Peptides against a protein of PDB entry 4JHK. Designs and how they scored, part 6

Target 1, 212 residues: chain A of PDB entry 4JHK
Amino acid sequence: EDYKIQSFDLETQKLLKTALKDPGSVDLEKVSSVIVDQSLKDQVFSREAGRICYTIVQAEAKQTNGSVFRRNLLNRLQQEFKAREETRKRSTQEWVCLVSFICNIFDYLKVNNMPMVALVHPVYDCLFRLAQSDALKNEEEVDCLVLQLHRIGDQLEKMNVQLMDELFNLLRDGFLLQEDLSSMGRLLLLEILEFRAGGWKLSDTAQKYYYS

## One batch from the design tools (peptide; aimed at target 1 V111 P122)

Design b2_p30_6_s1 (made by RFdiffusion4, then SolubleMPNN; from b2_p30_6, 15 letters changed)
Fold by OpenDDE base, seed 2:
Structure b2_p30_6_s1 (fold): chain B 212 residues (1-212), chain A 30 residues (1-30)
Amino acid sequence: as target 1 above (212 residues)
Amino acid sequence: SEEEEKKKKEEEEKEKKKKEEDLKSVTEPF
């Protein structure tokens, strides 16, 4: 499998490749830290990091019946989640990368073929933050919100439909009542409202935009 | 031996507790 790790230096690439094949031979705490750090800086990587993480988790479980990587990953993710408002204030890019990463981990890092229940509320909290009026006026945050809902909205709704209803009430109100939305932001909100109403089914056009 | 059996049971209990802790870490919200 090809993993999008070209953004790392060669030594780190080797470390990641080794972690994927022989996780017992590397410092898995360091590996988890490197993945989180890069996911906060690179949106492309943050969208792919979940697949890498899941592979390492499975490799460690098979090799040593261990969970060192997953434990360290979740611990670091929890730290970043707790600091999410500070991250948002510092850098919108880092914030949307964090949200993208958390959502990507939710999507890929399954336990017994199910999403980790531990991530349900953190994901919703991030999406609710993106649905606030101060975030909806920022096209980059709206892009992130809509992208995540396209990717994991159906899975997330299955975990808690009440929170999804509340989230979409905010999105509807933003679309109808908020005056300082960008034209693109307004279009994206309309599209995602229609997307959920249609049962989370992608149009061909939307699929090309969000999954290219 | 009885000592070997006791040690085996202690190791099995440690492994069980580790698995329970691992499950807890992925089920409890942040």
Scores: peptide ipSAE 0.258, ipTM 0.683, DockQ to the pose 0.697
OpenDDE base, seeds 1, 3, 4, 5: peptide ipSAE 0.235, 0.254, 0.234, 0.233; ipTM 0.671, 0.679, 0.671, 0.666

Design b2_p30_6_s2 (made by RFdiffusion4, then SolubleMPNN; from b2_p30_6, 15 letters changed)
Fold by OpenDDE base, seed 4:
Structure b2_p30_6_s2 (fold): chain B 212 residues (1-212), chain A 30 residues (1-30)
Amino acid sequence: as target 1 above (212 residues)
Amino acid sequence: EEEEKKKEEEEKKKKEELEKEDKESVTTPF
């Protein structure tokens, strides 16, 4: 499998490859930090990093029955999550990368084939932040919001339907009442409202758009 | 026998602590 690590330097690529095969031989705290750092800078990597993380978690579990990597990853994610407003102020790109990464980890990093409960509220908090009026006026943030809801909305709703209802109330109100939405932003909000109303079922066209 | 039992108890306690930390890490929200 291609883990899409070409954006790293050769030394870091070697580190990651070693972590994937022999996690006990590397500093897993450093590996987790490197993955998070790159996920904040690279949208493509941010969307794919969950698969890498899951593979490392599985490799460590198989090798030592340990969870050092997962624990360090979650610790670093928690630090970035706590600083999310500062990140958003500094760079919209880094902010949407952070949200994308957290959602990607939620999607891929399963525990006994279930989402990690630890990430449910953090994911909702990120999505709620993207659903605020100051974020909805930014097309980049709307793109991020709608993309995540297409990818993990159904899973997230299963974890907490009440929060999903509250989130979609904000999206409905934004669509209907907010005047400074871009034309594309308004279309995306309408589409995601209809997507949920349709039972989270993707059209072939939507599948290509959100997963290509 | 007493030293072996003590070692087994310490190893069991260490395993239980690691399992507790692991469970907390995946269940405790940020």
Scores: peptide ipSAE 0.325, ipTM 0.716, DockQ to the pose 0.765
OpenDDE base, seeds 1, 2, 3, 5: peptide ipSAE 0.046, 0.055, 0.037, 0.038; ipTM 0.531, 0.622, 0.614, 0.480; seeds 3, 5 fail the geometry check

Design b2_p30_6_s3 (made by RFdiffusion4, then SolubleMPNN; from b2_p30_6, 24 letters changed)
Fold by OpenDDE base, seed 3:
Structure b2_p30_6_s3 (fold): chain B 212 residues (1-212), chain A 30 residues (1-30)
Amino acid sequence: as target 1 above (212 residues)
Amino acid sequence: AAAEAAAAAAAAAAEAAAKREDLESVTTPF
């Protein structure tokens, strides 16, 4: 499989490649930190880093029956999550990268083929923050929110349908009542409302309407 | 023999502790 690591320098690329093949030969704390740091500043990498992380987790488990990488990754994620409001104030771009990364980890890091319970509420907390009025007026945050719901909404709903209902109540109210939404933001909210109502699927007609 | 047994017991305890920590990390919400 090809991993999108072109944004790293050559030395770091080598480190990551080694971690993917022989995780016991590298500092897995350093590897986790590098992945998180890049995920916070690179939108493309943030969306796909979960696959890299999953591969490293599996490689370490197979090689040493260890979980050092996953623990370090989750510890760093927890630190960034706790500081999420400060991150949002400092940089909207870093904030949406953080959300994207957490959602991506949720999507890829399965435990016994199940989502990590530890990430369910953190993911919802991020999505609920994006669903607040002060965030919905920012198209970049709406883009992030809608993108994550397209990718993991069905999985997340299976973990807690009540929270998903509450989230979509906020999105509906935003769509109907909030005056300072961009035209695109309003369109995206309508689309995601219809997407869930359709069982997390879009008809061909709807796909053309929103994205053509 | 006693030293080997003690070392084995310590290793087993450390492994069990690591497994518990891992389980907690994947089940405890942030």
Scores: peptide ipSAE 0.298, ipTM 0.716, DockQ to the pose 0.899
OpenDDE base, seeds 1, 2, 4, 5: peptide ipSAE 0.270, 0.291, 0.281, 0.294; ipTM 0.698, 0.709, 0.701, 0.707

Design b2_p30_7 (made by RFdiffusion4)
Pose (drawn by RFdiffusion4):
Structure b2_p30_7 (pose): chain A 212 residues (1-212), chain P 30 residues (1-30)
Amino acid sequence: as target 1 above (212 residues)
Amino acid sequence: SELEELLEELDEKSVEDWEEYTEKEIEEFE
């Protein structure tokens, strides 16, 4: 029900609500463009755009059996994904938004009730980038890293365990060895090590230790 | 190092698999 589009221009809100019901009536290329655009600019929307993207993808399949929107969205995201390092230099905020959005799409947009394998390596590419020492020194990026691991970390490991294993070695390494990792960064990494070791669930006691 | 090799391969596969599987998954979804 709530696609979290309050950040949008009033005209665009109408465009988006229209695409949900009658995709054939709207420019799906323009629609996918305004969604990707806004997703890089607003944090709340970046972690929630998957809902509205899925609803539109399903609406098109139902109405016209087409997947044009899905296509324009995936290709536009691929372009942003390819330019990820440049975007990170320009704005950490935009970068973390891109990762949140890509991971939200991996969570919501399924293909025959299965995850899109096309996004497995790109998601790991993003999370490995966050696990690097130059990214871990920023609580903003550590926060982004652990958000994705909480949300889709379990699904991702099923698709590829080798990568999740090597990724968590970087987490342990940064935890023990890195000195400019902050107190909050340490709390976040420790919680995610326990989270994964516990089968991607938060124990009652960890809930008490880490969170208010 | 082994980690640098993994990260180079991961970078390459990230684009390759996206281009390879996106259209396949769309056709299958349709």

